# Peptides against a protein of PDB entry 5CWW: the designs that were tried, part 66

Target 1, 194 residues: chain A of PDB entry 5CWW
Amino acid sequence: VPKLQGPFDFDLNPEDEQDDEVELKDIYVIGEKPRVADLMRGEEEELEMMKEDQHNGLSLNIICLLSTSGQVKICLDIDGVEAQWLPPRSKNKRLFAPPPEPPSLLTFQTFDTLKPAEVTPDGWPMFSEDATSPYSFYVTHPAGITYISLTPWVFRLESELQSDSEAGTEFRIDLLAKGQGSERDRIFTQTRTQ

## One batch from the design tools (peptide; made by RFdiffusion4, then SolubleMPNN)

Design b2_p17_7_s1 (from b2_p17_7, 5 letters changed)
Fold by OpenDDE base, seed 5:
Structure b2_p17_7_s1 (fold): chain B 194 residues (1-194), chain A 17 residues (1-17)
Amino acid sequence: as target 1 above (194 residues)
Amino acid sequence: MSLAEKLTALVNRRKAE
């Protein structure tokens, strides 16, 4: 039987954002790309074809959260959340195992997709995928549609995760953390019939 | 810890594996 997972702790939430004040409406998950080299042990030709098409995605799961107000929170799964199963009913539950620390998600970036005047109490923003890119998506709301792309930083972060060089890593990560350069573009705005 | 520090720790952990 699958085990229910959560609650998750969110690291680096802005101190002013009490989790209790944000009503979440939708979740969008971008799964990690498996290391093709680990999956294709023995199939060198398919590995080469996959390397060419390897728009080398991030080796981390990305969890996007969407609030009623149109706020998007981009989180990284640093711990590597795996599917958990209920332990078999074997009698020897070691009662004294310290409760496993709840898995944490690292808040990478938070931004708004709606203007304050567009926010409604009954608003229901939703995520939708971009068929052309695994790291791009849309936020749809009655007020409009916003395109979001994570590509400006995803490949840079993956490059650091896969690099053998320690030289300059701290500096490049500092720049990445300060830039938080997700692309955001309002592609459609609903005309208010005056 | 800052975002940069947490990301650096992650990168260092992945390099050690």
Scores: peptide ipSAE 0.568, ipTM 0.943, DockQ to the pose 0.815
Fold by OpenDDE base, seed 3:
Structure b2_p17_7_s1 (fold): chain B 194 residues (1-194), chain A 17 residues (1-17)
Amino acid sequence: as target 1 above (194 residues)
Amino acid sequence: MSLAEKLTALVNRRKAE
């Protein structure tokens, strides 16, 4: 049986965004891809397939959060949270294990998919997968549909994580952090029937 | 720490492993 995990702490949450006021409606998880170094330790045949797929995904889990107002928060799992299973019903519950420190998620980017006039109290935005890319998805709301892609920064971040050189890393990461270059396009807007 | 500093620390940690 899977173990319920949480609560999670949000690192670098904007000071003005007290998460306590944001009602979350949906969560979308993009699982990490195996690290090239981990695959290099496997069979040589898997190595050849990986060289052709130059588009190796990020070696971090990405957690996307969606609020009632259509706000999207992109978080990175920097601690490497793994699925936990309930211990088998062995009688010896060591009662006194200190509670593990809650895992932290790093807030990478926050943005809105709705205009203020499109936000409704009964609105229920939802995530949906893009079949063409694991790092792209849609936010569907009665007011419209927004396409989101993380590809502009995901592959650049992975390149830094896989690099053997520290030269220029700080500068390139600073550009990534300032740019926060997720693609966001409204692909459909519902016409207000007057 | 800024976002850039935290990401840099993560990258450096991964390279040290």
Scores: peptide ipSAE 0.569, ipTM 0.943, DockQ to the pose 0.766
Fold by OpenDDE base, seed 4:
Structure b2_p17_7_s1 (fold): chain B 194 residues (1-194), chain A 17 residues (1-17)
Amino acid sequence: as target 1 above (194 residues)
Amino acid sequence: MSLAEKLTALVNRRKAE
C-alpha cells in the first residue's frame, strides 16, 4: 500500500506568502533523471542509453504547485523524497523514533500565471504536460493558457550538480538563483465576450 | 540561507558523494 507522504515543509517560501492563504489546486511532478555518476556505476548498456539522452535532466525531483490564484511554485526535492510503501506490518514499531523531520522542498521560484483581474474564487487552474519536453508544461485556466518551461535553468543546475570542478560554482549558482529563469508565456487569453 | 546558498550546499553535497 502506498504511504501517503506529507506534509512537506517548504524551504525558502516567500515570507509574504502565508502558507495558510494559498489554496493549492494542482500538483505537477517532474521526476529526477539518474545522475550520470550513478549511471557510470551501472552496466555499459545503461551508459550508452544515457549518452544518447545527451540532455541529462535534473537529478532532482521537481514539484510544481498551482494555486487557485494561478500562482505556480517551483520546488526542488533536495531530500530525495522517495515513494514510500507502508512497511509490511513489522511488529516492532520503534515507538520512540522521533518522527522523521518532514521532507523539505526547496522553493526555487514562485510566479503568477494570472492577472489579478483574472483570478476567480472558483477558478480551477490545472497543469498539463508538454509532450515535447519533460521540463515544460502548461497551466490552463478559464482566463487563459500559460506555457512554462524550466529548461533555461534545469540543465545549468544539473551541470553544476555533475561537475567535478568547484571553480566558479558559487558564482554560477548565484546567477542561477537570481535569474530564476523559468520561461513563462501566455499562449492564449480568453477574450471577454462583451 | 538564500536560495543560492541552499543550492550551493546541495551541489557541494552531491560532489562529495
Scores: peptide ipSAE 0.570, ipTM 0.943, DockQ to the pose 0.801
Fold by OpenDDE base, seed 2:
Structure b2_p17_7_s1 (fold): chain B 194 residues (1-194), chain A 17 residues (1-17)
Amino acid sequence: as target 1 above (194 residues)
Amino acid sequence: MSLAEKLTALVNRRKAE
């Protein structure tokens, strides 16, 4: 039987948001791409072709959270949460190992998809996938639809994760962190029929 | 720790594996 996982701790959550009970309405998970090197341990030629395919996504799970207010939080699974199974009911009173520290999600970026005037108490924003890109998605709300793409930073972060050189890494990561370059575009706005 | 520091730590950890 699969084990229920959580709660997750949110690392680097803005101080203002820690105190606010953010009501989450939806979650969207972008699974990590398998490490090509781990899958192709015997096929050197195919490894080179797949390295050239710039389409190697992030080697981290991305967890997107959506609040009632239309706030999107982009979180990175830095601990690499794996599927857990309930231990077999072995009768042995194994001393309860202290519960493992809850896995942490690194808050990479937080942004709004709705204007304050568009937020409604009964609003139910939802994620929708983009069939054309695993790193793009839509937020649908009665007030409108927002396109979001993580592509501006995902590949840059992956390049750092896969780099053999430590030279300049800190600088490039600093730029990446400051840029927080997710694309956001309101593609549809519902006209209030008076 | 800043976001940059956390990401740097992550990158360094991945390179050590």
Scores: peptide ipSAE 0.569, ipTM 0.943, DockQ to the pose 0.807

Design b2_p17_7_s3 (from b2_p17_7 with A8T E9A)
Fold by OpenDDE base, seed 5:
Structure b2_p17_7_s3 (fold): chain B 194 residues (1-194), chain A 17 residues (1-17)
Amino acid sequence: as target 1 above (194 residues)
Amino acid sequence: MTLAEKLTALVKKRKAE
């Protein structure tokens, strides 16, 4: 039987954002790209085809959270959340194992998709995928549609994760963390019938 | 820890594996 997971702790949540004040409406998960080399041990031809189509994705899960107010939070799964199963009935629960530390998500970026005047108490923003890119998506709301792309930083972060050189890594990561350069574009705005 | 410090720690961890 699958084990229910959560709650998750959010690392680097802005101090002013008390989790209690943010009503979440939707979640969007971008799964990590598997290391094709690890999966395809022995199938060199399929490995080459997958390398050519390898839009080199991030080797981390990305969790996007959407609030009623249209706030998007981009989180990284640093710990590598795995599926958990209930222990078989027969094994004595080692009662004394310290409770495993709750898995944490690293808050990478937070931004708004709605203007304050567009926020409604009954608003129901939702995520939708972009068929052309695994790292792009839309936020739909009655007030409008916003396109979001993570591509400006995802490939840079993956390059650091896969690099053999430690030279300049700290500097490049500092620039990446300060830039937080997700693309955001309002592609549609609902005309208020005056 | 800052975001940069956490990401740096992650990169170092992945390189050590």
Scores: peptide ipSAE 0.575, ipTM 0.944, DockQ to the pose 0.812
Fold by OpenDDE base, seed 2:
Structure b2_p17_7_s3 (fold): chain B 194 residues (1-194), chain A 17 residues (1-17)
Amino acid sequence: as target 1 above (194 residues)
Amino acid sequence: MTLAEKLTALVKKRKAE
């Protein structure tokens, strides 16, 4: 039987958001791409072709959280949360294992998809996938639809994760962190029919 | 720690594995 996982701790959550009970309405998970090297240990030629395919996504799970207010939080699974199974009912309750520290999600970016005037108490924003890209998605709300793309930073972060050299990594990561360059575009706005 | 520091630590960790 699969084990229920959580709660997750949010690392680097803005202080203002820690105090506010952010009511989450939806979650969207972008799974890590399998490490091609681990899957293709015997097929060197296919490994080279897959390395050339710039479409190697991030080797981290991305967890997107959506609040009632239309706030999107982009989190990175830095701990590499794996599927857990309930231990077999073997009687040896090692009673004293300290509860494992809850896995941490790194808050990469937080942004709003709604204007304050568009926020409604009964609003139910939802994620929708983009069939054309695994790193793009939509936020649908009664007030409108927002397109979001993580592509501007995902591949750059992956390049750092896969780099053989530490030279300049700190500088490039600093630029990446400051840029937080997710694309966000309101593609539809609901006109209030008076 | 800043976001940059956390990401840098992650990158270093991954390179050590």
Scores: peptide ipSAE 0.576, ipTM 0.944, DockQ to the pose 0.806
Fold by OpenDDE base, seed 3:
Structure b2_p17_7_s3 (fold): chain B 194 residues (1-194), chain A 17 residues (1-17)
Amino acid sequence: as target 1 above (194 residues)
Amino acid sequence: MTLAEKLTALVKKRKAE
């Protein structure tokens, strides 16, 4: 049986965003892809297939959060949270294990998919997958549909994580953090029938 | 720490492993 995990702490949450006031409606998880170094320790045949797929995904889990207001928060799992299973019903519950420190998520980017006039109290925005890319998805709301892609920064971040040299890394990461270059396009807007 | 500093620290940590 899977173990319920949480609460999670949000690192670098904007000071003005008291998360206590944000009602979350949906969560979308993009699982990490295996690191090239971890695959290099496996069978040589898998190595050849990986060279052709130059688009190796990020070696970090990405957690996307969606609020009632259509706000999207993109978080990175820097601690490497793994699925936990309930221990088998062995009688020896060691009662006194200190509670594990709650895992932290790094807030990478926060943005809105709705205009203030489109936000409704009964609105229920939802995530949906893009079949063409694991790092792209849609936010669907009664007011419209927004396409989101993380590809502009995901591959750059992975390139830094896999690089052999630290030369220039600080500069490139600074540019990446300041740019926060997720693609966001409203692909459909519901016409208000007067 | 800024976002850039935390990401840089992560990259350095991964390279040291």
Scores: peptide ipSAE 0.572, ipTM 0.943, DockQ to the pose 0.769; fails the geometry check
Fold by OpenDDE base, seed 4:
Structure b2_p17_7_s3 (fold): chain B 194 residues (1-194), chain A 17 residues (1-17)
Amino acid sequence: as target 1 above (194 residues)
Amino acid sequence: MTLAEKLTALVKKRKAE
């Protein structure tokens, strides 16, 4: 039986966003690509096929959260939240293990897809995938559709994660963090019928 | 810690693995 995971703590959540005020409506998960190092532990034949795939993804899960207000939060799973299955009823509940610290998601970026005037209390924005890229998706709301792409930073981050050299990493990461370069494009806006 | 610091720490951790 799958174990329900959560609650998740959001690390570096913007102070202005009281967690209590954000009503989440949807979640979009981009699964991690296997790390080269992890793949090298496998059979050589799988290495060649996986090398091409390895260069094209992030070795971290990305968790995208969408609020009623059309706010998107891009989070990185640094802790490596794995699907947990309920352990078989092994009797030895070590009762005394402190509850594991809730897994933390690192808030990478937060942005709005809706204008304040477009936000409705009954709004139900939804994620939808982009078939052309695992790191791109759409937010659909009655007011409009927004295209989002994580590609501007995801490959750069992966390059740092896979690099053998630490030279310049801090600088490049600083630029990456400051840039928060997710692409956001409103591709459709619902015309208010007068 | 800033986002940059956390990401840097992550990168360092992954390289040490």
Scores: peptide ipSAE 0.576, ipTM 0.944, DockQ to the pose 0.800

Design b2_p17_7_s4 (from b2_p17_7, 5 letters changed)
Fold by OpenDDE base, seed 2:
Structure b2_p17_7_s4 (fold): chain B 194 residues (1-194), chain A 17 residues (1-17)
Amino acid sequence: as target 1 above (194 residues)
Amino acid sequence: KTLAQILTELVQKRKAE
């Protein structure tokens, strides 16, 4: 029987990020791309197609969180969520296996999609997918629609995760962390018809 | 830890696997 996973913990957030008690309204998950090594057990033709597709993905799950205020948090699942099954009812395994620590999410980037004046108590921001890219999505709100793309950094991060070289890794990751580089564009603003 | 430090540790861990 599949085991329900969650909740996720946010204990890995950098100290400089204010863990503001943010009321979440929506979650958008971008599933990890399978590792090439796991795909090599398949047919050669699937391997070539998947190599092309894998070059465009991250080997980490991305969890996007959306607050009532239109704040987006882009989180990375560093631990990796694997399929868990209920332990077989073997009689003798000690009742007190410490509950597995909840997987930790790392906040990679936080940004707002709404101006302070656009935030309303009755506003309900929502995620929606972009059919053209798995790493792009929209945030819809009564005040407007914001396009978001993670593509500027996803490939670079994946390149580091797949790199065999340790040379310069720390420097490149430092640049990634400082730049973050998600695209964020307001594509529609609701005109208040007075 | 900084974001960069956490990501560096992640990358190092993945390379060791």
Scores: peptide ipSAE 0.609, ipTM 0.949, DockQ to the pose 0.636
Fold by OpenDDE base, seed 3:
Structure b2_p17_7_s4 (fold): chain B 194 residues (1-194), chain A 17 residues (1-17)
Amino acid sequence: as target 1 above (194 residues)
Amino acid sequence: KTLAQILTELVQKRKAE
């Protein structure tokens, strides 16, 4: 039986982020792809298929959070949430393992999908997947639909995580952190029929 | 720590493993 994981702590958030108390409405998880090094220890056949998929995904879980106001937070699982299973109901081993420390999430980027005039008290924004890309998704609200893609930075971050060279890494990561170049396109806007 | 510092430390940790 899968073990319920959470709550997640935001202990790694940069000091400059004013975490305004945001009411969350939805969550969207993009699971990590296996690291090439971990695949090398597995069956050779799966390795050849992943080499052809040029866009190796990020070796980190991505947690997207959506507020009532249409604010999106893109968070990275730095510690790596391992799949935890409830121990089989063998009766006697009260091994109270101390509860594992809650995983820490790093806020990578925060942005709005709605204009201030589009925010309503009864608004219910929702995530939906894009079948064409694992790192793209939609935010649907009564006011409109926004397409989001993480592809502009995901590949660059993964390249740094897999690189053997330290040369220029600090500089490239600094540019990545400052740029935060997720694509955000409003693909539909509901016309208010007056 | 800044976002850049945290990500740099993560990259360095992964390379040391």
Scores: peptide ipSAE 0.610, ipTM 0.949, DockQ to the pose 0.591
Fold by OpenDDE base, seed 5:
Structure b2_p17_7_s4 (fold): chain B 194 residues (1-194), chain A 17 residues (1-17)
Amino acid sequence: as target 1 above (194 residues)
Amino acid sequence: KTLAQILTELVQKRKAE
């Protein structure tokens, strides 16, 4: 039986003074693309197709969190969540190793999809996927629909993770952290027929 | 730690594996 994973600890939240008391309504997960080396047990043809597709993905899980106010938080799973299975009920009381520390999520970016005047107490923003890109998605709310794309920074981060050179890494990561650069576009706004 | 510091440590860890 798969073990339920969670809650995730946000202990690695950089000191963003943002009010930690955000009520979450939805979660959207973009799974890690496997490393080609881990797939070498497959047929060569599948490996070549996956090599082309793998150059276009992040070797980290991305967890997107959505609040009632339409705030989106983009988090990175830096520890790598391994699938945990419940130990078989073997009667041997092996001393439970202390439960592994909960996986830490790193908050990469936080932004709003709603204007303050669009926020309602009964609001129900939801994520939905973009069929054309694994790193793009929509936030739907009664007030409107917002398109979001992580592509501007995902490929740059993966390039650093796969780079054999240490030269300039600190500088490029600093620019990436400061720029963040997710695309956000309101594609639909519900006009209040007053 | 800053976001940049954490990401730099992550990149360095991945290169050492």
Scores: peptide ipSAE 0.609, ipTM 0.949, DockQ to the pose 0.654
Fold by OpenDDE base, seed 4:
Structure b2_p17_7_s4 (fold): chain B 194 residues (1-194), chain A 17 residues (1-17)
Amino acid sequence: as target 1 above (194 residues)
Amino acid sequence: KTLAQILTELVQKRKAE
């Protein structure tokens, strides 16, 4: 039986993010793809096929959080929340494993999908997947639909995570962090019927 | 820590594993 993972801790949020108590309404998870190094332990043939798929996804889980106001927070699971199966009810030692430390989420980016005037108390924004890309999704709200793509930075970050060279890593990561290059496009806006 | 610092540390950690 899959164990419910959570609560997630946001302790790794950069100091500059005002932890505004944002009421979360939805969560969208993009599961990690296996790391090339982990694949290297498997069959070489599968590795070649995955190498040919040059766009191996991020070796980190991405957790997207959506607030009532349409704010999206893109978080990275740095600790790597492994799918925990409920331990088989083996009879014996309740080793009180210390409660697993809640997985720490790193906020990578925060942005709004709604204008202030579009935010309503009864508004319920929701995530939906993009069938064409695992790193793209939509935020649907009565006021409109916003397309979001993480592709501009995901592959760059993965490249750094898989790189054997430390040369220039700090610089490239700094650019990545400052750029926060998620694509955001309002594809539909509900016209106020006057 | 800045986002960049945290990510850099993550990258470095992954390279050391």
Scores: peptide ipSAE 0.610, ipTM 0.949, DockQ to the pose 0.624

## One batch from the design tools (peptide; made by RFdiffusion4, then SolubleMPNN)

Design b2_p18_2_s1 (from b2_p18_2, 5 letters changed)
Fold by OpenDDE base, seed 4:
Structure b2_p18_2_s1 (fold): chain B 194 residues (1-194), chain A 18 residues (1-18)
Amino acid sequence: as target 1 above (194 residues)
Amino acid sequence: MTLAQVLAALVNRRKAER
């Protein structure tokens, strides 16, 4: 049986200056690129050919959170949160290990997909995948549809994660963090029929 | 810490694990 995971801690979550508990409506998870080295243990020749495919994704899970207001939070799983299973009911009273520290999610970016006038209390924005890219998705709300792409930074971050050189990493990461971040495009807006 | 500092630390950790 899958174990419910959480709560998650949010590293560098900007204090939303509003004490209003951001009601989350949806979650979208982009799984980490499989470590080809771990999958191909014993097929070293295929591993070298698949190293070219090592540029096709991020070696971190990405967790996208969507609020009622249409706010998207893009979070990185820095701890490597794996799917947990409920331990078999072994009768072993193993001592209360302190509850493991809640896994931390690094808030990479936060942005709105709705205008303030489009936000409704009963709004239920939803994520949907982009069939053309694992790092792109849509936010659908009654007011409109927003395309989101993580591609502007994901591959650059992965390149840093895979680089053998520590030289200039901090500088390149700073440029990445200060960059445009995720692409956002409002592809549809519901016209109010007057 | 800044986002850049946390990410840089992560990158460096991942490099040290290889």
Scores: peptide ipSAE 0.475, ipTM 0.926, DockQ to the pose 0.821
Fold by OpenDDE base, seed 1:
Structure b2_p18_2_s1 (fold): chain B 194 residues (1-194), chain A 18 residues (1-18)
Amino acid sequence: as target 1 above (194 residues)
Amino acid sequence: MTLAQVLAALVNRRKAER
């Protein structure tokens, strides 16, 4: 039987006084890139071709959260949350180990997809995938559709995670964190027919 | 800690585990 996981803590969540009032409407999860070496155990020739595509994705899960207001929060699973199963009913009362610390999600970026005048109390924005890239998606709301791409930073972060050199890592990560972050483009806006 | 510091610590941890 699957174990219920959570609550999750949010590391570096902006202390926006409004965050306690954020009603979530949707969640979009981008799974970590498959460990090709673990999946291809026995097919050594296909492993070499798949290693050349250093752009296969991030070795971290990404969790995107969408609020009623059209705010997107992009979080990184830094702990590597795995699916857990309920332990078999062993009759041995093993001593009260303190509950494990809740897993943390790192807040990477927060941004709005709606203008303040487009926000409605009954708004239900939704995520949808981009069939062309696992790191691109859409936010759909009655007011409009916003394209989002994580590609400006995801592959750079993965390159740092895969690098053997510690030299300049802090500087490159600082540039990544201070960069423009995710691409955001409003591809459609609903015109109010008067 | 800044976002950059947390990410740098993560990157360094992942490098040390290899």
Scores: peptide ipSAE 0.477, ipTM 0.926, DockQ to the pose 0.778
Fold by OpenDDE base, seed 5:
Structure b2_p18_2_s1 (fold): chain B 194 residues (1-194), chain A 18 residues (1-18)
Amino acid sequence: as target 1 above (194 residues)
Amino acid sequence: MTLAQVLAALVNRRKAER
């Protein structure tokens, strides 16, 4: 039987004095690029075709959270959260294992998709996928539709994760963290018919 | 810790696991 996981701790959550009241409405998960070399031991020809596509992804899960206010929080799974199973009924409860530390998610970026005047108490924003890119998606709200792309940083982060050299890593990571972050474009706005 | 420090620590950990 699968075990329910959570709560998750959010590392480096900005002390936005409003975060304690953030009602989440949706979640969008971008899975890590598959380690196909580990999964397909014996299918070398299919592995080579999939290797070209595997160069185009992050080796971390990305968790996107969406609030009622249209705030998007982009988190990275640093610890590598694995599926947990309930122990078989016959194994003596190790009554003395310290509780496992709660898994942490790193808050990479937070931004709004709505203007303050577009926020409504009954708003139900939702994520939807982009069929053309695993690292792009849409936020749909009654006020409009916003396109989001993680491509400005995701491939640079993967390049650092896969680099053999430690030289300049700290500097490049600092530039990545201080960069513009994700692309955001409002592709549709609902005109209030007065 | 800053975001940069946490990401740098992650990168270094992933390099040491290879």
Scores: peptide ipSAE 0.471, ipTM 0.925, DockQ to the pose 0.781
Fold by OpenDDE base, seed 3:
Structure b2_p18_2_s1 (fold): chain B 194 residues (1-194), chain A 18 residues (1-18)
Amino acid sequence: as target 1 above (194 residues)
Amino acid sequence: MTLAQVLAALVNRRKAER
């Protein structure tokens, strides 16, 4: 039986401006790229050809959170949260394991997909996948549809994670963190028929 | 710590584990 996991701590979450309880409505998870080295254990020749695919994705899980207001929060799983299973029904209550420390998610970026005038109390925005890219998705709301792409930073972050050079890593990561971040394009706006 | 410092620490940890 799968174990319910959480709560999660959010590292470097900007203090959500004091007054609005951010009600979450949806979650979208982009799984880490498969560990090709673990899958190809014993096939050294095929492993060299697969290293040339610089476009294989990020070696971290990405967790996207969506609020009622259309705010998107992009989080990185830095601890490597794995699927947990309930132990088989062994009657031994181990009464004294300290609760495991809650896993941490790193808040990478936060942005809005709606204008303030488009936000409604009964709004229910939802994520949907892009069939053409694992790092692109849509936010659908009654007011309109927004395309989002993580591609501007995902492959740059992966290049740093896979680099053997420590030289200039901090500088390149600082440029990545201060950069434009995710691509965001409003592809559809619902005209209010009065 | 800043976002850049946390990410740099992660990158350095992942490099040391290889």
Scores: peptide ipSAE 0.472, ipTM 0.925, DockQ to the pose 0.780

